# Peptides against a protein of PDB entry 5EFW: the designs that were tried, part 102

Target 1, 141 residues: chain A of PDB entry 5EFW
Amino acid sequence: TTLERIEKNFVITDPRLPDNPIIFASDSFLQLTEYSREEILGRNARFLQGPETDRATVRKIRDAIDNQTEVTVQLINYTKSGKKFWNLFHLQPMRDQKGDVQYFIGVQLDGTEHVRDAAEREGVMLIKKTAENIDEAAKEL

## One batch from the design tools (peptide; made by RFdiffusion4, then SolubleMPNN)

Design b1_p24_4_s2 (from b1_p24_4, 11 letters changed)
Fold by OpenDDE base, seed 2:
Structure b1_p24_4_s2 (fold): chain B 141 residues (1-141), chain A 24 residues (1-24)
Amino acid sequence: as target 1 above (141 residues)
Amino acid sequence: SELEELRKKLEERRREFRESGLGR
């Protein structure tokens, strides 16, 4: 679909379903993670985590979901083949007209290294803007 | 529009997962 063809790494999850599963994934996300759509849909995104993923960073993500807030972090993720990458990750809730959380939007910027300073700021700006674009697209109806 | 497609897709996927018992 047109949405799936957006050349950004992103997923949409459903916190109203058990364990907040991924219900949508972009083609770019599938390419990045080396999973098929069938392997990802219906699963919690934690399958990207591995031995070197910082648990404190994961807790920040979990806390944001539980508190229905946004968060931006960098963490080690793993592809299906076990390849490590640094994920500059932004998560934010998508709310309905009443203000209730309907979904979460997760945007990923991959890299071989942990980004800092100007590169980090630019990356954060990019993934936040991407998330807002998705949110606006979903609410415009 | 892309927005309409997104909403439709999200609603469909959500329905499918609720009905199938997926989401674990």
Scores: peptide ipSAE 0.141, ipTM 0.708, DockQ to the pose 0.060; fails the geometry check
Fold by OpenDDE base, seed 5:
Structure b1_p24_4_s2 (fold): chain B 141 residues (1-141), chain A 24 residues (1-24)
Amino acid sequence: as target 1 above (141 residues)
Amino acid sequence: SELEELRKKLEERRREFRESGLGR
């Protein structure tokens, strides 16, 4: 669909289903991670984690989901073939007009290195803006 | 519009997953 062809890495998850599974993934996300859509839909996104993924950073993501808040972190993720990449990751809840959480939006910016300072600030602005655009799109009828 | 398609797709996917019991 047109939505899946948006040239940004993102997923949408459903926290009201068991283990908050991915219910939508962009084509770019599939290309980045080397998975097919069938392989990832219905699964929790933790399959991207591996041996060098920082567990404290993973806990920050879990806490944000449990507390229904946004979070921005950098962590090591792995493709299907086992290739490591640095993921500048932003997650935020999508709420309805009553304020109830409906979904989570996850946006990924991939890189070969951990980024800081100006490069990090630029990446954070980009992925946050992308998440806001997806949120607005999902709320319009 | 793309926005309407996104919304419809999200609602459809949610329904399908609930009905199938797919998750975890």
Scores: peptide ipSAE 0.079, ipTM 0.652, DockQ to the pose 0.060; fails the geometry check
Fold by OpenDDE base, seed 3:
Structure b1_p24_4_s2 (fold): chain B 141 residues (1-141), chain A 24 residues (1-24)
Amino acid sequence: as target 1 above (141 residues)
Amino acid sequence: SELEELRKKLEERRREFRESGLGR
């Protein structure tokens, strides 16, 4: 659909299904990770993690999901072919009008190195804005 | 609209998961 063709790396997950699976992925995300849509839908996003992924950072993501809060981190992820990349990752809940969590929005900014200082601030601003745009597009009327 | 399309798609995905047995 036109929605998948949004030129940003993002997924939507469903915490009301077993193991919070990905239910939506952008074409850009598929290109970044080297997976087909069929390979990703219905899976927890942890398949992107590997040997050098920092477990403490992963725990921060898990805690945010459990507490239904947002989080922004950088972590090493792996493509299907095993290529490592630094993922500047933002996660936030998508809530209904009653305030109940319906989905999570995950936005990724990929890079060959860990970003710092001004570059990090710019990246964080970008992925947060992207997440807000997706949330706005999905809000209940 | 984009809003209507997203909602429709998410609802469709949820339905598919429920029918496959993944739904809660």
Scores: peptide ipSAE 0.057, ipTM 0.624, DockQ to the pose 0.063; fails the geometry check
Fold by OpenDDE base, seed 1:
Formats: structure tokens, C-alpha cells, sequence
Structure b1_p24_4_s2 (fold): chain B 141 residues (1-141), chain A 24 residues (1-24)
């Protein structure tokens, strides 16, 4: 559909289901990670983690979900074929009209290196803006 | 519209997972 073809790497997860599974993934995300949609939907996104993924950074993501807050981190992720990439990752809750968390939006910016300084700031602004656009779209009707 | 489609898609997916028990 038009949604899957949005030219950004993102997923939407459902924290009200067991283990906060991915319920939506963009085509770009599938291309980046080298997985099919069938391999991803219904699973927790932790399958992207591997040996060099920093566990403390993963805990920050877990804490944000538990506390229903946003977080922005960089972590090593792995494609299906085992290729490593640096994921500049932003996660934020999507709330309903009553203010209750309904979903989480996860946006990924991939790179071959850890991003710093001006490049990091620009990347963060980009992925946060993307998340806000998705949130706004989901709240309209 | 794309906005309407997004809301519809999210509601459908959520319903599917609740009904099928595929959430994990």
C-alpha cells in the first residue's frame, strides 16, 4: 500500500500485545534489513541485534518503552545476511485521544559509521520529524 | 487519503494480531 512505500525506514509496534510486536513495517525498512514482511510482522524488533550490539543501549530502549517515553540512540544492528550497520534510532509513543499509549513509532537511519556532531544532529532531527509525521497521520481520523 | 489509510491499516493489523494471537 501507499503506507508501506513511504520512503523512510520505520516500524510501528503494539505495546499492548505480548512482547511489543511489529505490526507495520515500511518497504524501506525491509530493504535495509533484508527481511521479508512475513519474517518481521508479529515479532519484537530485537532480531536486529547481535554480538556487537551494546546491551546498555538496548536497556535504554527497553526503559523508554516501559516508561512510555521517547528515546534516541545509536546501536549496531545486523541485516539478515549478517551485515553490520550503525542504526541511529528514534522511538516515541503514539497516544490516543485520551492520552494513553496506543503504539510506538520506531524510525531508523542507517550508516556505515557511528554518526557524530553536526551529522548526528541532522540525523536526529530527520528521524524525529519522520516520527512526528507518522504520529500526526495516525491521529487524524 | 493516506491519513485515512494509515488509521485503517493500524486498526486492521491490531485486530488481526489480537484475533490470531500472533503477537510476540
Amino acid sequence: as target 1 above (141 residues)
Amino acid sequence: SELEELRKKLEERRREFRESGLGR
Scores: peptide ipSAE 0.051, ipTM 0.620, DockQ to the pose 0.060

Design b1_p24_4_s3 (from b1_p24_4, 11 letters changed)
Fold by OpenDDE base, seed 3:
Structure b1_p24_4_s3 (fold): chain B 141 residues (1-141), chain A 24 residues (1-24)
Amino acid sequence: as target 1 above (141 residues)
Amino acid sequence: SELEELEKKLEERREEYKKSGLGK
């Protein structure tokens, strides 16, 4: 199967293009967010943010991109229809053999509630492992 | 690679969007 068919919520972005646009999106991500692939490819992922999205959390994401580091946060996102969901989000750079950043991988674990304690820890481990798997798969393309 | 080809296509699309005013 193709990269898009991986049954996880994820996107790949290209920080070397203007405004770090999404260049790949999984079918699951499209289903979660209620967008078509044509609607999101070439766009910055900020379209998922809305009125109740915490701006300080968004700044953490931006800082990670600017510093070319990974970050894990939990924030409110919105579907195309305006439905709110809690997004346990992990972002990490995809690097070449020299260590230079080529892309970013973003993995989303959706939920109706903010997860805490053991549930959050388990979710974090899951999305981090998912990101590593996607990193290996994407490098082969 | 497939990624490089997609990046090229996306850049072309972005340029089209800018001309049409439908996107960034």
Scores: peptide ipSAE 0.114, ipTM 0.658, DockQ to the pose 0.045
Fold by OpenDDE base, seed 2:
Structure b1_p24_4_s3 (fold): chain B 141 residues (1-141), chain A 24 residues (1-24)
Amino acid sequence: as target 1 above (141 residues)
Amino acid sequence: SELEELEKKLEERREEYKKSGLGK
């Protein structure tokens, strides 16, 4: 789909389904994580976590979902082959016209290093802007 | 919509992929 072809790493999840599964994944996301679309869709995004993923950071993500808020964090994620990467991750709810949460948009900016200072701020702005663009695009589907 | 169609499809599959633990 056009949405999937957006040249950014992102997923859309459905919190109204049990375990908040991924319902959309961009081609870029698949390339980044080394999974096929079939391997991703229907799964909770936790498969990206691994031994060195900080549990406290994961809890922040979980809390944001539970509270229906946005969050931006950096955490270690793993590809299918087990390669680690730093994921500057932004999550935000996608709401319907009534204001109710329909989905969550997750945007990933991958890197070999933890980004800091100006680089982090730049990355945050980028992934937030990306999330907004995806929000608008997804509403057309 | 395309989203709705996909939701239906995925709802049938979700149990196969369901795992314990926190989100992403």
Scores: peptide ipSAE 0.056, ipTM 0.652, DockQ to the pose 0.050
Fold by OpenDDE base, seed 1:
Structure b1_p24_4_s3 (fold): chain B 141 residues (1-141), chain A 24 residues (1-24)
Amino acid sequence: as target 1 above (141 residues)
Amino acid sequence: SELEELEKKLEERREEYKKSGLGK
C-alpha cells in the first residue's frame, strides 16, 4: 500500500487484538530490522528486544500502551541477524472521532547510533512529526 | 471523512487477522 511505502521506519499496531500485534509495517522498518513482512505482521513488536534491552524502559512502553498515552524512549534493539542498535522510539495512540484509541503508531529513528543532547532533541522532534504525518497519511488509505 | 475511511480500511485488516488467527 501507499502507507507501507512511506520512507520512514514505523509500524501500526492493534491493541484491540490479543497481544497488540503489528498490522502495518513500512518497507523501511523491514530494512532496518532485517525481517520480512510475513515475519512481522501479526506479531507483538517485542521480538526486537534482547539481552541488553533495558527492562525498565520496556516497562515504560508497556505502561504507555496500557494507559493509552504516548511515550518516547531510547532502547537497545536487535535485528534478525542479532545486530544491536540504539532505537529512538516514539509511540502514540491513533484515536477515532469519539476520542477512543483504535491503534498505535510506533516510529523508529532512521539511525542506529545512540543519540544525546541536541541530537536527541532533534531526533525526538523528527519522530514525533513523523508520527503525525503517518497519522494523516493513513487517513488516505 | 478521511478518518472514517481509515477506520474502515484498518477494520477490514483487523477482521482479516481475526480470521487468520494472527495476533492471537
Scores: peptide ipSAE 0.047, ipTM 0.607, DockQ to the pose 0.057
Fold by OpenDDE base, seed 5:
Structure b1_p24_4_s3 (fold): chain B 141 residues (1-141), chain A 24 residues (1-24)
Amino acid sequence: as target 1 above (141 residues)
Amino acid sequence: SELEELEKKLEERREEYKKSGLGK
């Protein structure tokens, strides 16, 4: 789809389906994580987590989903081959005209290190703006 | 919509992908 070709790392998940599975993934996300689309669609995004993923940070993400709020965190994720990367991650709900949550948009900024200060602020602004753009595009599907 | 069509396909295959644990 046109949505999948947006040149940013992102997924869309459906909390109305069992275990909040990924229903869309960008080409960039597939490249980042080293998975095929067939390997990802229908799965919960937890397969990106591993031994060094901070469980408290994961809980913040889970809490945001449960509470239907946005969250921005940094956490260790793993590619299919087992390679670690730092993920500056932003998640926000996509709501319908009635205000009900339909989906979640997750945007990832990958890196070799944990970013701080100005670099972090810049990354956060980027992934938040990206999420808004994806929200607009997805509503046209 | 295209999203709705994909959701239906996903529901049919959901059990093949379901796993336990803490997720996003």
Scores: peptide ipSAE 0.042, ipTM 0.598, DockQ to the pose 0.050

Design b1_p24_4_s4 (from b1_p24_4, 12 letters changed)
Fold by OpenDDE base, seed 1:
Structure b1_p24_4_s4 (fold): chain B 141 residues (1-141), chain A 24 residues (1-24)
Amino acid sequence: as target 1 above (141 residues)
Amino acid sequence: SELEELEKLLEERREEYKKSGLGK
């Protein structure tokens, strides 16, 4: 689909299904994580986590989902081959006209190191803008 | 509209996952 071809790392999940599974993933996300679309669709995104992923940061993500709010964090993620990367991750709800949460949009900015200061601020602005663009595009489908 | 079409697509995917059990 046109949505899947957006050249950004992102997924859309469905909190109205058990365990909030991924229902859409961009081609870029598949390339980043080294998984096929078949391997990730229908799964919770936690498969990206591993030994060095900070559990407290993961809890922040879970809390945001449960509370239907947005969150931005950095955490260690792993590709299918086991390669570690720092994921600057932004998640926000996609709401319908009534204001009810329909889906979540997750945007990933990968890096070899934890980003700080100006680089972090720039990355945050980028992934938030990306999430808004995806929200608009998804609503146009 | 384009938004309506996306909503339709998303709903169809949701129903597919419910039927297949992939979302469980």
Scores: peptide ipSAE 0.026, ipTM 0.554, DockQ to the pose 0.058; fails the geometry check
Fold by OpenDDE base, seed 4:
Structure b1_p24_4_s4 (fold): chain B 141 residues (1-141), chain A 24 residues (1-24)
Amino acid sequence: as target 1 above (141 residues)
Amino acid sequence: SELEELEKLLEERREEYKKSGLGK
């Protein structure tokens, strides 16, 4: 689909379903993580975590979901083949016209390196803007 | 529109998930 072909790394999850599973993943995300769409859909995104993933950072993500707020973090994730990468990750709720959360949008920076300072600020700006674009596109439906 | 397409896809995926019986 056109949405899947968006040249950005992102997923959409459904917190109204058990364990907040991924219900949509872009082609770029699949390429980044080395998973097929069939291996991704219906699963909680925690499969990207591994031994060196900071648990405190994961808790920040969980808290954001529970509190229905946005969060931006950088954490170690793992591809299917076990390759470590730094994921600059932004998550925000997608709300309906009543203001109720329907989905979460998760955007991952294209780069896999740890970023700092100006590079991090630029990356954060990019992934936040991407999330907003996806949110706006989804609201038009 | 792009947003309309996205919402349609999201709904389709959601329904597909529900029908699959997957989840925790």
Scores: peptide ipSAE 0.090, ipTM 0.589, DockQ to the pose 0.055; fails the geometry check
Fold by OpenDDE base, seed 5:
Structure b1_p24_4_s4 (fold): chain B 141 residues (1-141), chain A 24 residues (1-24)
Amino acid sequence: as target 1 above (141 residues)
Amino acid sequence: SELEELEKLLEERREEYKKSGLGK
């Protein structure tokens, strides 16, 4: 789709389906994580977690989904080959005209290190803006 | 829409999924 071709790392999930599966993944996301589209669609994104993923940070993500709110965190994720990367991750709900949550948009900024201070602020602004752009694009599907 | 079509496809597989979930 046109949405999948956006040159950013992102996924869209459907909380109205069991286990909030990924329903869209960008080409960049597939490249980052080393998975094929067939391996991604229909799965919960937790397969990216591993031994060094901070459980408290994961709980923040889960709480945001349960409470239908946005959240921005940094956590360790793993590629298919087992490579670790730092993920500056932003998640926000996509709502319909009535205000009901339809989907979640997850945007990832990958790196070899945990970003701090100005670099973190810049990354956060970027992924939040990206999420808003994806929100508008997804509503046209 | 294409999104709705995909949602319908996923719904057909709903029994394969666990109840509730979180992100990565």
Scores: peptide ipSAE 0.208, ipTM 0.766, DockQ to the pose 0.085; fails the geometry check
Fold by OpenDDE base, seed 2:
Structure b1_p24_4_s4 (fold): chain B 141 residues (1-141), chain A 24 residues (1-24)
Amino acid sequence: as target 1 above (141 residues)
Amino acid sequence: SELEELEKLLEERREEYKKSGLGK
């Protein structure tokens, strides 16, 4: 769809389903991770993690989901072929008109290096803006 | 808008996976 072709790496997950599976993935995300849409939809995003993924960082993500809060972290992720990349990752809940969590929005900015300082701030700003655009659109319905 | 259509698509996907039991 045209929506899937939004030129940002993002997924939408459904925390109201068992294990918070991905229910939407952008084409860019598929290209980044080297998975097909069929391979990803219905799965928890943890398949991106691997041996060098920091478990403490993963726990921060898990805590954010459990607490229904947003989080921004950098962690090692792996493509289908096993390539490592640094994922500047932002996750935030998408709430309905009643304030209840409906979905989670996950936005990824990939890089070969862990980013710091100005580069990190710029990346964080970008991925948060992307997430907010999606969230605000949902509120308009 | 395009993002409004996204929300509609998301709801459709949600219902699809609820019914199919594919969500794990």
Scores: peptide ipSAE 0.160, ipTM 0.675, DockQ to the pose 0.059

Design b1_p24_5_s1
Fold by OpenDDE base, seed 5:
Structure b1_p24_5_s1 (fold): chain B 141 residues (1-141), chain A 24 residues (1-24)
Amino acid sequence: as target 1 above (141 residues)
Amino acid sequence: MLSEYQLKLRKEKKEEEEKLKKLL
């Protein structure tokens, strides 16, 4: 699909299924994380977490899902081979015409280090805009 | 055992997921 081929890292999850599994992953996300599509689909995204992943940040993500709100955080994630990367992560709900949550959109910007100030602001704007583009496309179903 | 209604809901969800995968 058109969005499947964009050079952006994103997933779509289904909170209406047990444990909010990934139901869609971009090719870029698969490349970033070193997993195949078959290895990822149907799983909760927590497999990206590891020893140095901040548990308080993970709780913020969990709280956003439970409260059906958006959140933007930075956290350590791990590839299949165990490589660490900094993930500037944005999550937001995808709502239907009635306002009910159907899915969550997760967008990842990877980096070798934690970003601050102007670099962080730029990254946040980028991943939020990406999430909005995905939301618009998905509403055309 | 899943009720017929639960099976229907699962089917509808899967159809939506497949449509979304093809769209995006």
Scores: peptide ipSAE 0.017, ipTM 0.469, DockQ to the pose 0.055
Fold by OpenDDE base, seed 1:
Structure b1_p24_5_s1 (fold): chain B 141 residues (1-141), chain A 24 residues (1-24)
Amino acid sequence: as target 1 above (141 residues)
Amino acid sequence: MLSEYQLKLRKEKKEEEEKLKKLL
């Protein structure tokens, strides 16, 4: 599929299902997280969290979902093997023709360190643009 | 017991999800 071939880390989730499970994941996301598609489809993305993941940041993500808004944060995530990485994460709702939230798009930019200043601004622009591209592609369905 | 309306909504949702998976 055209969208699966996007060389970016992203997932699509379905808030209309219990616990907002992942319904789509890019190949890049699977490579980053070291999970198979079978291991993650139908699950909430919280499996990426671990001991050093800031709970206040996680709450910001939850609030954005509940309020049907976008959010951009940085948080510690863990691969299947337990490797830590900094996740510059952007989440936004995907709306139908009526304006109702149908899905969420989550985009991840991985790094070995917390990014700030110019690097953060560049990363944020990149992940937001990626989310918009995914939204446009998905609306053609 | 699911109403006919609820069954319709589930069907439509599933069809949209399948369509999305094919596009992505």
Scores: peptide ipSAE 0.017, ipTM 0.472, DockQ to the pose 0.060; fails the geometry check
Fold by OpenDDE base, seed 2:
Structure b1_p24_5_s1 (fold): chain B 141 residues (1-141), chain A 24 residues (1-24)
Amino acid sequence: as target 1 above (141 residues)
Amino acid sequence: MLSEYQLKLRKEKKEEEEKLKKLL
């Protein structure tokens, strides 16, 4: 419950389950995407994609999952009501003590426009730091 | 109606969610 109350947009997914479903979502993420927790838990995050989502960018995300690496991209996502937003998205693996990937942490920074230059750098730093905070919080328990 | 696979998936998801919630 404490993790859910972190005022950042994030999900945790389980790559050990078929189709890497969301197993955890922050309240902020639910508010951003306009979905209930029940609607998204157990689903792959691809439901955020739509007509204007760049397939090449999606492939970068998929490749990162498959290769068990981190990735940072910007892509068009859609809320439940169909509202478009730019998602500055960072994904990284959460590893166990043996170094095996247990989960992925996905952090979203929403915006009305694609961010560039200083704004992009600041956003990237923020979402990466958020992901690290989540990772550390999970490891401390 | 949920398939057996979907039921299994939901169960596994829920178990992992609960495990994670206990840790965080």
Scores: peptide ipSAE 0.028, ipTM 0.575, DockQ to the pose 0.040; fails the geometry check
Fold by OpenDDE base, seed 3:
Structure b1_p24_5_s1 (fold): chain B 141 residues (1-141), chain A 24 residues (1-24)
Amino acid sequence: as target 1 above (141 residues)
Amino acid sequence: MLSEYQLKLRKEKKEEEEKLKKLL
């Protein structure tokens, strides 16, 4: 689809389904994570986590989903082949015209290191803007 | 007044949104 070809790393998940599965993933996300679309659709995004993924950070993500809020964190994720990368991750709810949460948008900015200061601020602005662009596209539905 | 380019972008965006609607 055209949405899949957006040149950003993102997924859309459905919190109304058991375990908040991925229902959409961009081609860029598939390339980043080394998974096929068939391998990830219908799964919770936790398959990206591994031994060095900080559990407290994961809990922040879970809390944001449960509370229907946005969150921005950095965490270690793993590709299918087991390669580690730092994921500057932003998650926010996608709401319908009534204000009810229908989906979550997750945007990933990958790097070889944890980003700080100016680099972090730039990354945060980028992933938030990406999420807003996806949200606006969905609101017109 | 929208340029031809702006009209094209608007059309493409709308088509993308309709495709998303079918997937979600």
Scores: peptide ipSAE 0.015, ipTM 0.401, DockQ to the pose 0.046

Design b1_p24_5_s2
Fold by OpenDDE base, seed 5:
Structure b1_p24_5_s2 (fold): chain B 141 residues (1-141), chain A 24 residues (1-24)
Amino acid sequence: as target 1 above (141 residues)
Amino acid sequence: MLSEEQKKLREEKEKEKKLLEELL
């Protein structure tokens, strides 16, 4: 599919389905996480969490979903093989013309270390812009 | 007249749109 070929790490989730499952994942996201598309579609993204994932940060993501707001955080995630990576993560709602939430867009920037200062600001700008591009492309459907 | 860069961006958005139509 065309979205799968976007050279960015992202997922689309459906909050109208039980447990807000992933309904779409980019090829880059599959490569990053070491999962097949079959293994992740229909599942909640919490399978990326592990022992060193900060639970307070996870709560911020949950609160943003519940409140239908955007959030940007950094957290430890794990690949299928158990490799740790830092995830600079941005999540935002995709709304219809009436303003109702239809989906969530999640964009990931991976790194070996926690990002700060100018590099963090640059990464945040990139993942936010990517999310906006996905939202615009989806609204034109 | 759209610049060549603006044309490329429009083509990418159209490709992204077609993919979303297939998935949703």
Scores: peptide ipSAE 0.060, ipTM 0.579, DockQ to the pose 0.043; fails the geometry check
Fold by OpenDDE base, seed 3:
Structure b1_p24_5_s2 (fold): chain B 141 residues (1-141), chain A 24 residues (1-24)
Amino acid sequence: as target 1 above (141 residues)
Amino acid sequence: MLSEEQKKLREEKEKEKKLLEELL
């Protein structure tokens, strides 16, 4: 599909369905995580978490979903083969014209190391801008 | 008038929109 060809790591989730499952994933996200589309559609994104994933950071993500707010964090995630990567992650709600949450947009920037300072700021700007572009594209549908 | 960069961004957004229409 055309969205699958967006050269950014992102997912769309549906908080109105049980356990906020992934309903869309970009091709880049599949390549990053080493999963097929069939393996991840209909699942909560927690399958990316593992032993070294900080539970306090995961709670921040959960709180943002529950409160219908945006959040930006860095956390350890795992590929299907068990490879660790640092995920600079941004999550934000996609709202309709009435202000009701329809979906969440999750954008991932992968790295071998935790990013700091200028590199972190640049990464945050990139993933936030990507999320806004997806939100704008979806609102025009 | 839109810059060439703004035109490219518009074209990308239109492609993204068509893709989302197929999926959502």
Scores: peptide ipSAE 0.036, ipTM 0.586, DockQ to the pose 0.043; fails the geometry check
Fold by OpenDDE base, seed 2:
Structure b1_p24_5_s2 (fold): chain B 141 residues (1-141), chain A 24 residues (1-24)
Amino acid sequence: as target 1 above (141 residues)
Amino acid sequence: MLSEEQKKLREEKEKEKKLLEELL
C-alpha cells in the first residue's frame, strides 16, 4: 500500500474503537519495532512501553488523546526483542470536515539517545511536518 | 523548477494518498 511505503515511522489509530487501537502502520514502523503488521493492528500502542518508560510522559499522551489535542514527547520504547530506543513522538488528531476527531496520527523518530537542543527542535519539526503530510493526504480521500 | 526535495515530498504525498484511500 502507498502509506505503508512512506519512509517514515507512523501509525494511525482509531479513538472511536475501544482502547484506541492501531489501524495502520508504516513499513518503517514495523521495521523499527520489530513487529509484524498482524501483531500490532487492532492493538493499543502501549505494547511499546516497558520498565523504563516514564509513566508521566505516557500520561501526557493519554491526556492528549482524551482532550483531542496534539502532543510531542520523548519516551523510552521497546522493540519486540526488548531493545530500548528513545522515541521522539508526535501525536495529533485527524479531523473530518465537521471538525470531529476521526483518527490520531502518531509519528515516531527513533534514536539511541535522548535528543536535546537543536537536534530536538529539528526532530520535532520533522515529525510534525510528517504528521501534517499524513493529515493532508487523508483529507484528499 | 521543483527542487529534488520538493519532488520527493510530492511523491511521498502521492504514495500516502493512495494508501489512505485503501484504509479509509
Scores: peptide ipSAE 0.113, ipTM 0.634, DockQ to the pose 0.039; fails the geometry check
Fold by OpenDDE base, seed 4:
Structure b1_p24_5_s2 (fold): chain B 141 residues (1-141), chain A 24 residues (1-24)
Amino acid sequence: as target 1 above (141 residues)
Amino acid sequence: MLSEEQKKLREEKEKEKKLLEELL
């Protein structure tokens, strides 16, 4: 599929469904996380969390969803095999023409290390831009 | 003329749009 060819890690979730499940995942996201599409679709993204995932950071994500706002965080995520990675994660609502939230866009920048300073700013800019691109593409449907 | 970066961005957006059309 065409989105599968987007070399960016992202998901789309549906907050109108119970537990805000992933309804779309990019091929890159599947590769990163080592899950199949079948294993991911219909599930909340919390399966990426593990022992070293900061609960306070997860709460920020939850709060953003509940409040229908954007958030950018770094957190430890885990692949299917249990490999840890740092996820610079940006989440934002996708709104319809009426301003109602239809979906959330989650964009991930994976890394082996926690990014700081200029690298963090660059990463944030990248994932935000990616999210905006996805949002724009979706609005043109 | 669009920069190469702008062209890539356009191509990505078009790809994103097409798949969203397939999936949503």
Scores: peptide ipSAE 0.097, ipTM 0.623, DockQ to the pose 0.040; fails the geometry check

